# Ledger of designs, part 128: peptides against a protein of PDB entry 3H8D

Target 1, 122 residues: chain A of PDB entry 3H8D
Amino acid sequence: DMKRQQRFFRIPFIRPADQYKDPQNKKKGWWYAHFDGPWIARQMELHPDKPPILLVAGKDDMEMCELNLEETGLTRKRGAEILPRQFEEIWERCGGIQYLQSAIESRQARPTYATAMLQNLL

## One batch from the design tools (peptide; made by RFdiffusion4, then SolubleMPNN)

Design b2_p20_8_s1
Fold by OpenDDE base, seed 5:
Structure b2_p20_8_s1 (fold): chain B 122 residues (1-122), chain C 122 residues (1-122), chain A 20 residues (1-20)
Amino acid sequence: as target 1 above (122 residues)
Amino acid sequence: as target 1 above (122 residues)
Amino acid sequence: ELLEELEKEEEEERKLEEEL
């Protein structure tokens, strides 16, 4: 159902190895999520020391957030929610379109708002 | 039609009297807008030296943004768009609920997404 | 660099929120 609300979130994280360093020595990564209604559709992780991680529902379920949106508490975390374009811009720059497209073509992707939107663009 | 996209924007402004001052001496105000589809539904202005200004469609048309959303260029201005809650939080703190309610009760308000949502809450 | 851009955006947003 395309009437499901699409919500996007971004939170920073510090690498485990930097947890005990002084703040100036902690390099931030960034965790992104797209929720299609209560369920995650896409996840993305930007790391200071490795390539971005892209994850899509159906293909990468084992690596993605296992909590539904309400369970995450993200909707209650100030500054966590972002605009759709703030997610999509980074998604695009990280090769997310091609990643999702490949997942659709291989029948690995679970149908989501994201898959539907991509199919409209193609 | 409630299928119209609701979009919210915030931009800073500097008071005319401060325009030629050094940056440190320029006190910022904030301009907010809620667009219900292409048309503005609510406008709000935070000033450093006077009470907030609240404006609602139908009642305050002469004081509100006269451009439709696309004409404003706000959708193309980086950092201008904000989340619904970022608008609503300030709207609520400024007495916007009561202001809109009064406009509805006096039949001054044009029906918008905002009026409909308020009617659902009351 | 995406991370640098995000750091700048986060800092600007933080400053903005402090002004509100």
Scores: peptide ipSAE 0.165, ipTM 0.777, DockQ to the pose 0.825
Fold by OpenDDE base, seed 2:
Structure b2_p20_8_s1 (fold): chain B 122 residues (1-122), chain C 122 residues (1-122), chain A 20 residues (1-20)
Amino acid sequence: as target 1 above (122 residues)
Amino acid sequence: as target 1 above (122 residues)
Amino acid sequence: ELLEELEKEEEEERKLEEEL
C-alpha cells in the first residue's frame, strides 16, 4: 500500500569494543532505518572498520530490527528522524540500489515501498 | 489537493543592522517556510529582538515569499530542508494554530494543506 | 570519507538546534 507513511531514522552507535574507552578513542558508526508504515523496509549500518551493511525486508529479516516503529521509540527520540533524501543519498553511495534489485530478482525481497520505488526507477 | 508534496525549510538570517558587525555580535534569526506543492502555504520568522512573525497564504501573500519552490533554490541548499515536525513544533509554540484558525474564520486564508490539517485537528 | 561527513553534519545540526 503506497498510502503508508514512509519514515526514516538515523542514530549513532559506538562499537562494543570501544564502549569503555575514552570518548576520543570511540569510533562512531551510524545506524539507519526506513519504515514503510509500522514495519521496517530497509536497514543500513555504517562502520568505521568494515564495509557498510545493507539489509532489506524479506531477505534479511533475521538480521534487521524486529521491533515495529512504535516499539523502537525512534519517533520519540529527538534528532533521530531524518528526511528521505538523507537516507537515500547514503543508500545509493553504499550500493543499495543494486543490493535491493538483486534481492527482488532472486525473489528474496518482500514487497515494500522501497521495492515499488525501485521498480519505477529501473 | 492532499496529494501535493509537503516540504518544509529553515534558513538562518542576520539582521540588516548586524550585517557588518563581527560574527560574535551578529544575532541570528530563523526563516521558516512550508510549501504545499510549488506554492508557499505558511511562513514564519524568529527574531532575536521582536516577536515571531506568522504568515499564512491568502491573508499575508504580500508579506510572504513570492517565489515558487523551484525558484527559491531551497531544495538545492544543503541543510535547508527540515522535517514537518521541526516546522510544526515551532509553529505551535509561536501561536500558529490560533493564527491560522483566525485566518480561516475570517475568510482570509487560502485553502491549503495547512488549513485542511487544522480543520481535521479542531 | 562518509563517516567524517556524517559527523560534521551532526555537529552542524546540533549547533543549529541549540540556537533555536
Scores: peptide ipSAE 0.165, ipTM 0.777, DockQ to the pose 0.845
Fold by OpenDDE base, seed 3:
Structure b2_p20_8_s1 (fold): chain B 122 residues (1-122), chain C 122 residues (1-122), chain A 20 residues (1-20)
Amino acid sequence: as target 1 above (122 residues)
Amino acid sequence: as target 1 above (122 residues)
Amino acid sequence: ELLEELEKEEEEERKLEEEL
């Protein structure tokens, strides 16, 4: 159902190894999620010390958030929700278009709003 | 057409009298706009030294942004776009619901997405 | 740098929330 609400979220995280350091020595990462209705469609993680992690539904289910949107509490977390473009800009810069395309071509990607949008783009 | 894209924007402004002051002495105001498709539906201004200004299409056309969305360049200004709730929260706190309701009752408000949403709320 | 940009955005949003 292409009429499902598309919602995007971003939250920072601190590496476990930095938890007890002074604030200036805590390097932040960033966790991103795209929800197509109640279910996650894409996930992305930015790290200060390793390459970004890209995940798409169908291919990466075991590595992605397993909670539905309401269960995450993200909709109730102030500052967590972001605009679509704030997600897409980072997704593009991290190679997300190519990653999702490859997942579709290999028949690993579950159809989502994200896969439909990519098909419209190509 | 209720399928028109609803987009919201916020930009800061500095009072002309503070333009040449040190940064710490420049008090910011905030300019908000709601676009129902290409046309503005609501505008709002937060000031550091006077009450907020609320404006609705039909009633306040001469005081509102006269440019269509694309002409404003807001869609291309980084950090200008905000989530619907970020607009609505301030709108509510400033008495926007009552203001728009009064404009509808007096037959001054042009029908927009905003007027339709209020009718659904009541 | 993505991380630096995000840190800046977070700080600006925090400042705004304090002003509102």
Scores: peptide ipSAE 0.162, ipTM 0.775, DockQ to the pose 0.765
Fold by OpenDDE base, seed 1:
Structure b2_p20_8_s1 (fold): chain B 122 residues (1-122), chain C 122 residues (1-122), chain A 20 residues (1-20)
Amino acid sequence: as target 1 above (122 residues)
Amino acid sequence: as target 1 above (122 residues)
Amino acid sequence: ELLEELEKEEEEERKLEEEL
């Protein structure tokens, strides 16, 4: 059912190695999630000191958020939800289109709203 | 069709009387719009020196944005689009629920996503 | 660059929300 609600979230994180440092030494990363209904479809992580991490459902399930949307509490976290384009713009800049496409081609991607949209785009 | 895309926008405005003043004397207002598909369903204006203006489709058409969503260019204006809750929170604080309810009761409101949601709420 | 842009945008958004 492609009529599931698409919801996007972004939260900052501090690197584990910086957790005990002074604020000035805590470099901020950004965690992104795309939920296709209750289930995550894409995850993305921006890091201050390493390349972005891109994750897609089916391929990267073991590395992605294991909680359904309600379990995450993200819908209740003020400032966590973002507009679709706020996710997509970063996704695109990080090579997400190519990443997801490759996952589809290799039959690793689970069908989601994201895969459907990409199929329409290509 | 209640499956139309609901999109929300917010843009600042400067009062006409302040347009020629120095920046420090330009008090900012805020213009809000809820589009139910291509057509506006609700409009709201926050002013620095007068009460909020609440407008609902059907009742206040002559005072509301006359352009369809595409004509407004809001979808292309960076930073204009907002999350539903960013609209709804202000709408509620301004008495929007009561305003829309009254418009429905008086049969002035045009049926929109907003009227449907309110009917579910009450 | 991307992170800096993001942080700037978020800060601007936060300031806007505080003004409302």
Scores: peptide ipSAE 0.165, ipTM 0.776, DockQ to the pose 0.682

Design b2_p20_8_s2
Fold by OpenDDE base, seed 4:
Structure b2_p20_8_s2 (fold): chain B 122 residues (1-122), chain C 122 residues (1-122), chain A 20 residues (1-20)
Amino acid sequence: as target 1 above (122 residues)
Amino acid sequence: as target 1 above (122 residues)
Amino acid sequence: DLLEELEKEEEEREREEAEL
């Protein structure tokens, strides 16, 4: 088993177009991250008006958070950290298993806890 | 490091005296548990009208949950699982560090992940 | 809807944290 701590985070975001609207008319999106130790392994974004975005380390590095976990300050943000299942449930519902599997098969995924866990399921 | 999974849970409870009151007049307490693998290591109860209850394995076995983690069904109860910090913050605020330390010093505490972590802090 | 579920979960968590 991977000895590195697996930590998951979720933060809301407001669309730029809604920033100046009344609070009740601001549609929230949700930004998710999975960190395998200090480094991001998976990222996911839920948007109110477009399909979910799924990102995996190795394949999507240029679109993912470039900061290590400590640099993000997420561990210090109250309410940002979530349980593994709170991430995985949404990841699964958004097709994350197939997305990560495809990235592994194409040799685009960097090995992480997430890739190892998926390989254990097959 | 302990290889056993550390899992934390929180569930509300209603006082027996409030069971038949209007929902708005029911004061909730909170039941907390820390499981070190299948076995409970710490329990904590927040009450609306009495001091918090702190319980540690070995010392308080007769007052703690007697079920193993799977028997409790907590892992299947939506919203019951909480992050380690959500438990530890309340534990610390309720004097749990001193309570566990005293149980260790008196040789009443059963060795758990919690006792090991406390010993690493000291 | 995922977003509605998350909004409800956040509201529930905020209420629970306020009660502590």
Scores: peptide ipSAE 0.174, ipTM 0.759, DockQ to the pose 0.851
Fold by OpenDDE base, seed 2:
Structure b2_p20_8_s2 (fold): chain B 122 residues (1-122), chain C 122 residues (1-122), chain A 20 residues (1-20)
Amino acid sequence: as target 1 above (122 residues)
Amino acid sequence: as target 1 above (122 residues)
Amino acid sequence: DLLEELEKEEEEREREEAEL
């Protein structure tokens, strides 16, 4: 339901190939998540060497975080939680609106807060 | 009403006496605000050289920000908006719960989201 | 560069949090 709490998170990551390199040679990526209640609704990954990855519930479940919000520990990780706009701005810049719209139109998207909000805008 | 949007902000400030000093000699303070809809509900100031200042609507109106949320420009200042917990953690550490409770008990506090939340906890 | 922007924002936030 749309009364569920919407929470957003961002954490940096280091590529597996860079794990053992000197700090100056480690390029950070960024992992983003939108949780609609206990379950992930959208995921996004920024990489230093490949295009952004956009994932939406229903369509991309096999590639997304499989843990519920409590299991992730993100709510307990200092600095991980972000404001809605800090997610949405990057989502928009990465083509997330079009990606989610296409998933809705193809009937691949699971209904979430994100699908409802997009449908309200269009 | 409790359906109003709750928004929180933090900005650094430099003491007037330090304004013209070298950057290394400027001690930052921190200004915090909680807006319950368009109006401020709580304000907090962290100073490098004096105790924290806690202010609550109704009791401390004359010492608090007099601008409505839109007039402040805080919603347009990048990095100014913070998560509720980023405000509440500092508020609690500074004795804000006891301060607001005393303002309620003395009938000095204006009813806000903050007063309602505190009353729900007690 | 979006990644550079995010790195800068993280560094700024870490500095701000350390001052609290």
Scores: peptide ipSAE 0.174, ipTM 0.755, DockQ to the pose 0.860
Fold by OpenDDE base, seed 1:
Structure b2_p20_8_s2 (fold): chain B 122 residues (1-122), chain C 122 residues (1-122), chain A 20 residues (1-20)
Amino acid sequence: as target 1 above (122 residues)
Amino acid sequence: as target 1 above (122 residues)
Amino acid sequence: DLLEELEKEEEEREREEAEL
């Protein structure tokens, strides 16, 4: 359903290995999510010491958020919601277009708003 | 048309009287806009030394942005676009609900997404 | 660096929100 609300979120995280360190030694990562209606369509993780993690629904379900949007509480978390472009800009810089395209071509991607938009772009 | 995209923007401004002052003497105000499709529906101004200015389409057209959304260049200004709640939270705190309600009751408000939402809320 | 950019942007937004 292309009429579903597209909502985007970003939250910082501290690596498990840094949880017990002094604040100055806690490097922030960033967790991103795109929800196509109640269900996650894309997830992205920025890490201070490894390549970005890109995840797309259908292909990466086992590694993605298992909660629906309401269950996440993200809609109630101040500062978590971001504009579409704040997600897309980072997604693009991390190679997300190519990643999703490959997932579509391999028939691994579940149809989402993101797959539809990419199909219109290509 | 209730299918129009609702977009919100915020930009800082420096008072004309402070333009030639040292940076420490430049008090920032904040200009907010809600666009219902291409046309402004609400405008709000936060000032460091006077009450907020609230403006609604139909009632306050002469005091509001005269440009359509595309003409403003706001969609191209990095950091200008904000989430709906970032506008609404300030709007509510400034008495915007009551202001718009009064404009509707006096038949001064032009029908917009904002008037429709308020009518659903009341 | 993406992370540095994001941190700067967040700090800027936090400052702006604190001024409201």
Scores: peptide ipSAE 0.176, ipTM 0.757, DockQ to the pose 0.860
Fold by OpenDDE base, seed 3:
Structure b2_p20_8_s2 (fold): chain B 122 residues (1-122), chain C 122 residues (1-122), chain A 20 residues (1-20)
Amino acid sequence: as target 1 above (122 residues)
Amino acid sequence: as target 1 above (122 residues)
Amino acid sequence: DLLEELEKEEEEREREEAEL
């Protein structure tokens, strides 16, 4: 279970509405992912014009990346991988602890490294 | 042994001769460290005006950081920690594989995570 | 402003990587 490698990624994205604007008028969003072994455990999206989106495995599977880690190509994308703390700091600031806790309590969360760590903290 | 956490760090430094120059005239060097648990396993220095310095535990102990990881404060310095690949890419480019291999073959290297990984590759 | 912080951090990282 918890012997799986935990890997974290972040990539910028440009809003569809800004794709054809001048570079200075393109506001970046940020897409984050936590992979527990080959499968995504958490996803997070930061947008310039709406609240952060938080997603957890089990609960939000239909809204999350469906590709396994190798299929994403994230491991091959320079600058995409980030340290655990770089993910967790933003996750915490966006209310991710409470979000995941609620998903566990409602029995919607799939067991992952993230759920295990949270259960150890509580 | 290999259950110790592997952590990698990078910090910039300014040459002593450039300390009193205008900011545009200060050339940065880069200091790298690999910690195998609490103890440094590898150190690397990139300089603007001389070849890279490569150091490995056992062989180069007197030239390497003498502080344990917690004493360095690196874990508390924002932006200091880097991914393993960010260290290894530079290590490889600087001839670190050959350097560590030679230290193992000469029986100068202390056993570390780095020596174990290299021995698995050869 | 979290996005502005991230943009600055990424720009700094890109500059650092270019110096390597």
Scores: peptide ipSAE 0.174, ipTM 0.756, DockQ to the pose 0.870

Design b2_p20_8_s3
Fold by OpenDDE base, seed 1:
Order: sequence, then structure tokens, then C-alpha cells
Structure b2_p20_8_s3 (fold): chain B 122 residues (1-122), chain C 122 residues (1-122), chain A 20 residues (1-20)
Amino acid sequence: as target 1 above (122 residues)
Amino acid sequence: as target 1 above (122 residues)
Amino acid sequence: SLLEELEKEEEERRKEEEEL
């Protein structure tokens, strides 16, 4: 059912190696998630010192958030939810379209709203 | 059809009387809109020096934005779109629930997503 | 950079929210 609610979230994170450092030495990364209904469809991580990480359902399940949306508590976290375009713009800039396309072509991607939209785009 | 896309926007405005003043004397207000599909359902204005203005479709049409969503250009204005809760939180704080309820009771409100949601809430 | 742009945008958003 492609009529599931699409919800997007972004939260900052501090690198594990910086957790015990002074604030000035804690470089901030950004964790993004796209939930297609209760389940994650895409995840993305921006890092201050390495390339973005792109993850898609089916292909990258072991590296993605394992919690359903309600379990994450993201819906209750003030400032965590973002507009679709706030996710998509960064996704696109990080090469997400190509990444997801490749996952579809290799039959690694689980069908999601994201895969459906990409199929409409291409 | 209650399955229309609900979109919310917020833009700042400067009072007409302050338009020619120095920046420090330009008090900022905030204009909010809820669009139920192409048509405005609710409008809200925050002012620095007067009570909030609440407007609902059907009752306040002559005081509300007369443009359909596409005509407004809001969908193309960076930073204008907001999450539903960003609208609703302010709406609630401004007494919007009571205002809309009264408009429904007086049969002044045009049926919208907002009226439907309120009917579910009450 | 993406991060710098994002930080700037978030700071602007925060300031806007504080003004409300």
C-alpha cells in the first residue's frame, strides 16, 4: 500500500570518538530517516569527516535503524521531524537517486514508497 | 475528499507602518496558512502588538488569502513550508480550536480537513 | 559544505522559532 504515511526525520549526532571531548571538539553529524509507514525506507548519514552514508531498505537492513517508527520515539522528539523536501534535497545531493536506482537494478531494494517514486521518475 | 494534501506555510511580515523604518524599528509578524488541497482552510496572523488573528474558510473568506496554493508561490518559497504541528501548536495556543468550533456551530465554517479533524476531536 | 549549509539553516530556523 503506497498510501502509507511518509515521514521524515533528522537528528544530530556526535561521533562516538568525540563523545568525551569538549564541545568544541565534538563535530556534529546528521542522521536522516525516511519512514514509509511504520518501517524505515531510507536512511542517510552526514558526517563532518567522511562521505555521506546512504542506506536503503532491503539492501542495507543490517546497517539501518531496526526499530519501527513508534519504537524510535522520533515522532515525539521535538524538532526531529522534517519536511519531505528537507530529506530529498540532501538525498539527491548525496547521490541517493543513483544509489537507490542501483539497489533496484540489483534487486537488493525492498519495495517502498521511495522505490515507487523513483520508478515514476525514471 | 478528505484525502487532499494538507500543506502548511509560514512567512514573516513587517507591519505596513514599519515598512519605511530602520530595521530595529520593524517589528516582525508571522503569517500562517493551512491549505487543504489547493484552497486555504485556515489562516493565522501573529502580531507583535496586537492579538492573533484567526481566520477560517467560509467564515472569513474576505479576510483570507484569495489565491489558490499554486498562485501563492508558497510551494516555491524556500523556508515557507512548515510541518503540520508547527501550525497546529500555534493555532491551539491562539485559541484556534475554540474559534473553529464556534464557526462550525454557527454554520459559518466551510467544510475542510480542519473542520473534519475538529469533529473527530470533539 | 552540506553540513555548513545545514547548520546555518537550522540556526536560522531556531532563531525564527525563538522569535515566535
Scores: peptide ipSAE 0.148, ipTM 0.752, DockQ to the pose 0.713
Fold by OpenDDE base, seed 4:
Structure b2_p20_8_s3 (fold): chain B 122 residues (1-122), chain C 122 residues (1-122), chain A 20 residues (1-20)
Amino acid sequence: as target 1 above (122 residues)
Amino acid sequence: as target 1 above (122 residues)
Amino acid sequence: SLLEELEKEEEERRKEEEEL
């Protein structure tokens, strides 16, 4: 159902190798999630020293957040929620459109709001 | 129609009296808007040295933004759009619930998404 | 870089929130 609420989140993370370093040496990454209703539709990870990770439901389920939205606590974490465009801008810059398109074409993507929107664009 | 997109915006403003002052003396205010589809439903103004201004559609139309959402250019202004909760938190802190409720009870409020949500809460 | 842009935007947002 396309009436499901679409919610987007971003949280910083510190690499395990940097956890005990001085603050100035802790290179911050960013974890992004798009939830289509209760379930994650897309995940994206920005890293300071490696390429972005893009993940889409169906294809990448084993690498994605296994928690439903409420289980994540993201809705209760101040500053975690972001606007759709704050997600989509980064998604686009990271090649997310092509990534999701390929997942659809390969029949690996689970139908989500994200797949529907992409299919409406094409 | 409750299917209208609800969008929220915040922009800073400098008081006219401070426009020619040194930057450190320019006390910044904040202008908030809630748009129910194309039309403003609520407006809120935070001032550095006076009480917040709360305005609701129907009651305060003459003091509110007269432009539709597209005319404002807010959708194209980077950093202007905010999450619903970023508006509502400040609205609540400023007594917006009571203000809107009073406008409904006095039959001054124009029906909007905001009035509907408040009426659903009561 | 993308991360640098993001960090800058977050710092700006944080400063704005501190003024509220």
Scores: peptide ipSAE 0.149, ipTM 0.754, DockQ to the pose 0.752
Fold by OpenDDE base, seed 5:
Structure b2_p20_8_s3 (fold): chain B 122 residues (1-122), chain C 122 residues (1-122), chain A 20 residues (1-20)
Amino acid sequence: as target 1 above (122 residues)
Amino acid sequence: as target 1 above (122 residues)
Amino acid sequence: SLLEELEKEEEERRKEEEEL
């Protein structure tokens, strides 16, 4: 159902190896999520020391957030929610369009708002 | 039509008297807008030296942004768009609920998404 | 870099929020 609310979130994280360092020595990564209604559709992780991680529902379920949106508490975390474009800009720059397209073509992607939007663009 | 997209924006402004001051001496105000589809529904202005200004469609048309959303260029201005809650939090803190309620009760408010939402809450 | 851009954006947002 395309009437499901699309919500996007971003939170910073510190690498485990930097947890005990002084704040100035902690390099931040960024965790992104797209929720299609209560369920995650896309996840993305920006790391200071490795390539971005892209994950899509159906293909990468084992690596993605297992909690529904309400369970995450993200909707209650100040500054966590972002605009759709703030997610999409980074998604695009990280090759997310091609990643999702490949997942659709291989029939690995679960149908989501994201898959539907991409199919409309192609 | 409640299917119109609701979009919210915030931009800073510098007081005219501070325009020629050094950056450190320029106190910022903030301009907020809620667009119900192409048309403004609510406007709010935070000033460093006077009470917040609250404006609602129908009542305050002469003081509000006269451009439709596309004409404003706000959708193309990086960092201008904000989440609904980022607008509503400030709106609430500034007494916007009471202001809009009074405008509805006096039949000054033009029907918008904002008036409909408030009527659902009352 | 992408991360540097995000860090800058977050710092700008933080400053804006402190002014509210």
Scores: peptide ipSAE 0.150, ipTM 0.755, DockQ to the pose 0.852
Fold by OpenDDE base, seed 3:
Structure b2_p20_8_s3 (fold): chain B 122 residues (1-122), chain C 122 residues (1-122), chain A 20 residues (1-20)
Amino acid sequence: as target 1 above (122 residues)
Amino acid sequence: as target 1 above (122 residues)
Amino acid sequence: SLLEELEKEEEERRKEEEEL
């Protein structure tokens, strides 16, 4: 159902090794999620010390958030929700378009709002 | 057309009298807008030294932004766009529901997405 | 960097929320 609500979230994370360091020595990463209705469609992780992680539904289910949207509590976390473009800008910069396209071509991607949007772009 | 894109924006403003003061002495106000497609539906201004200003289409056209969405450049201004709830939370706190309701009852409000949503709430 | 941009955005958002 293409009429499902598309919602996007971002939260910072601190590496476990930096948890007890002074604030200036704690390098932040960023966790992103796109929910197509209640189910995650895309996930992305930005790290200070390694390449970004890109994940798409169908291909990467075992590495993605296993909770539905309501179970995550993200909708109730102040400042966690972001605009679609705030997700898409980072997704594009990290090579997300090519990653999702390859997942579709290999028949690994589950159909989502994200896969449909990509098909409209091409 | 209730399928028009609803977009919300917020930008800070500094009072002219504070423009040349030190940063710590510059009191910020906040300008908010709700666009129902290309046309403004609601506007709101938060001031550090006077009550909030609430404006609705039809009633307050002469006091509201006269530019269509594209003419404002708001869609191209980084950090200007906000989530619907970020607008609605402030709108509610400022008495916007009652203000819009009164404008509808007096036949001053132009029908917009905002008027339709209020009618669904009551 | 991308991370620095995000850190700046978060700090700006925090300041805006404190002013509301």
Scores: peptide ipSAE 0.149, ipTM 0.752, DockQ to the pose 0.893

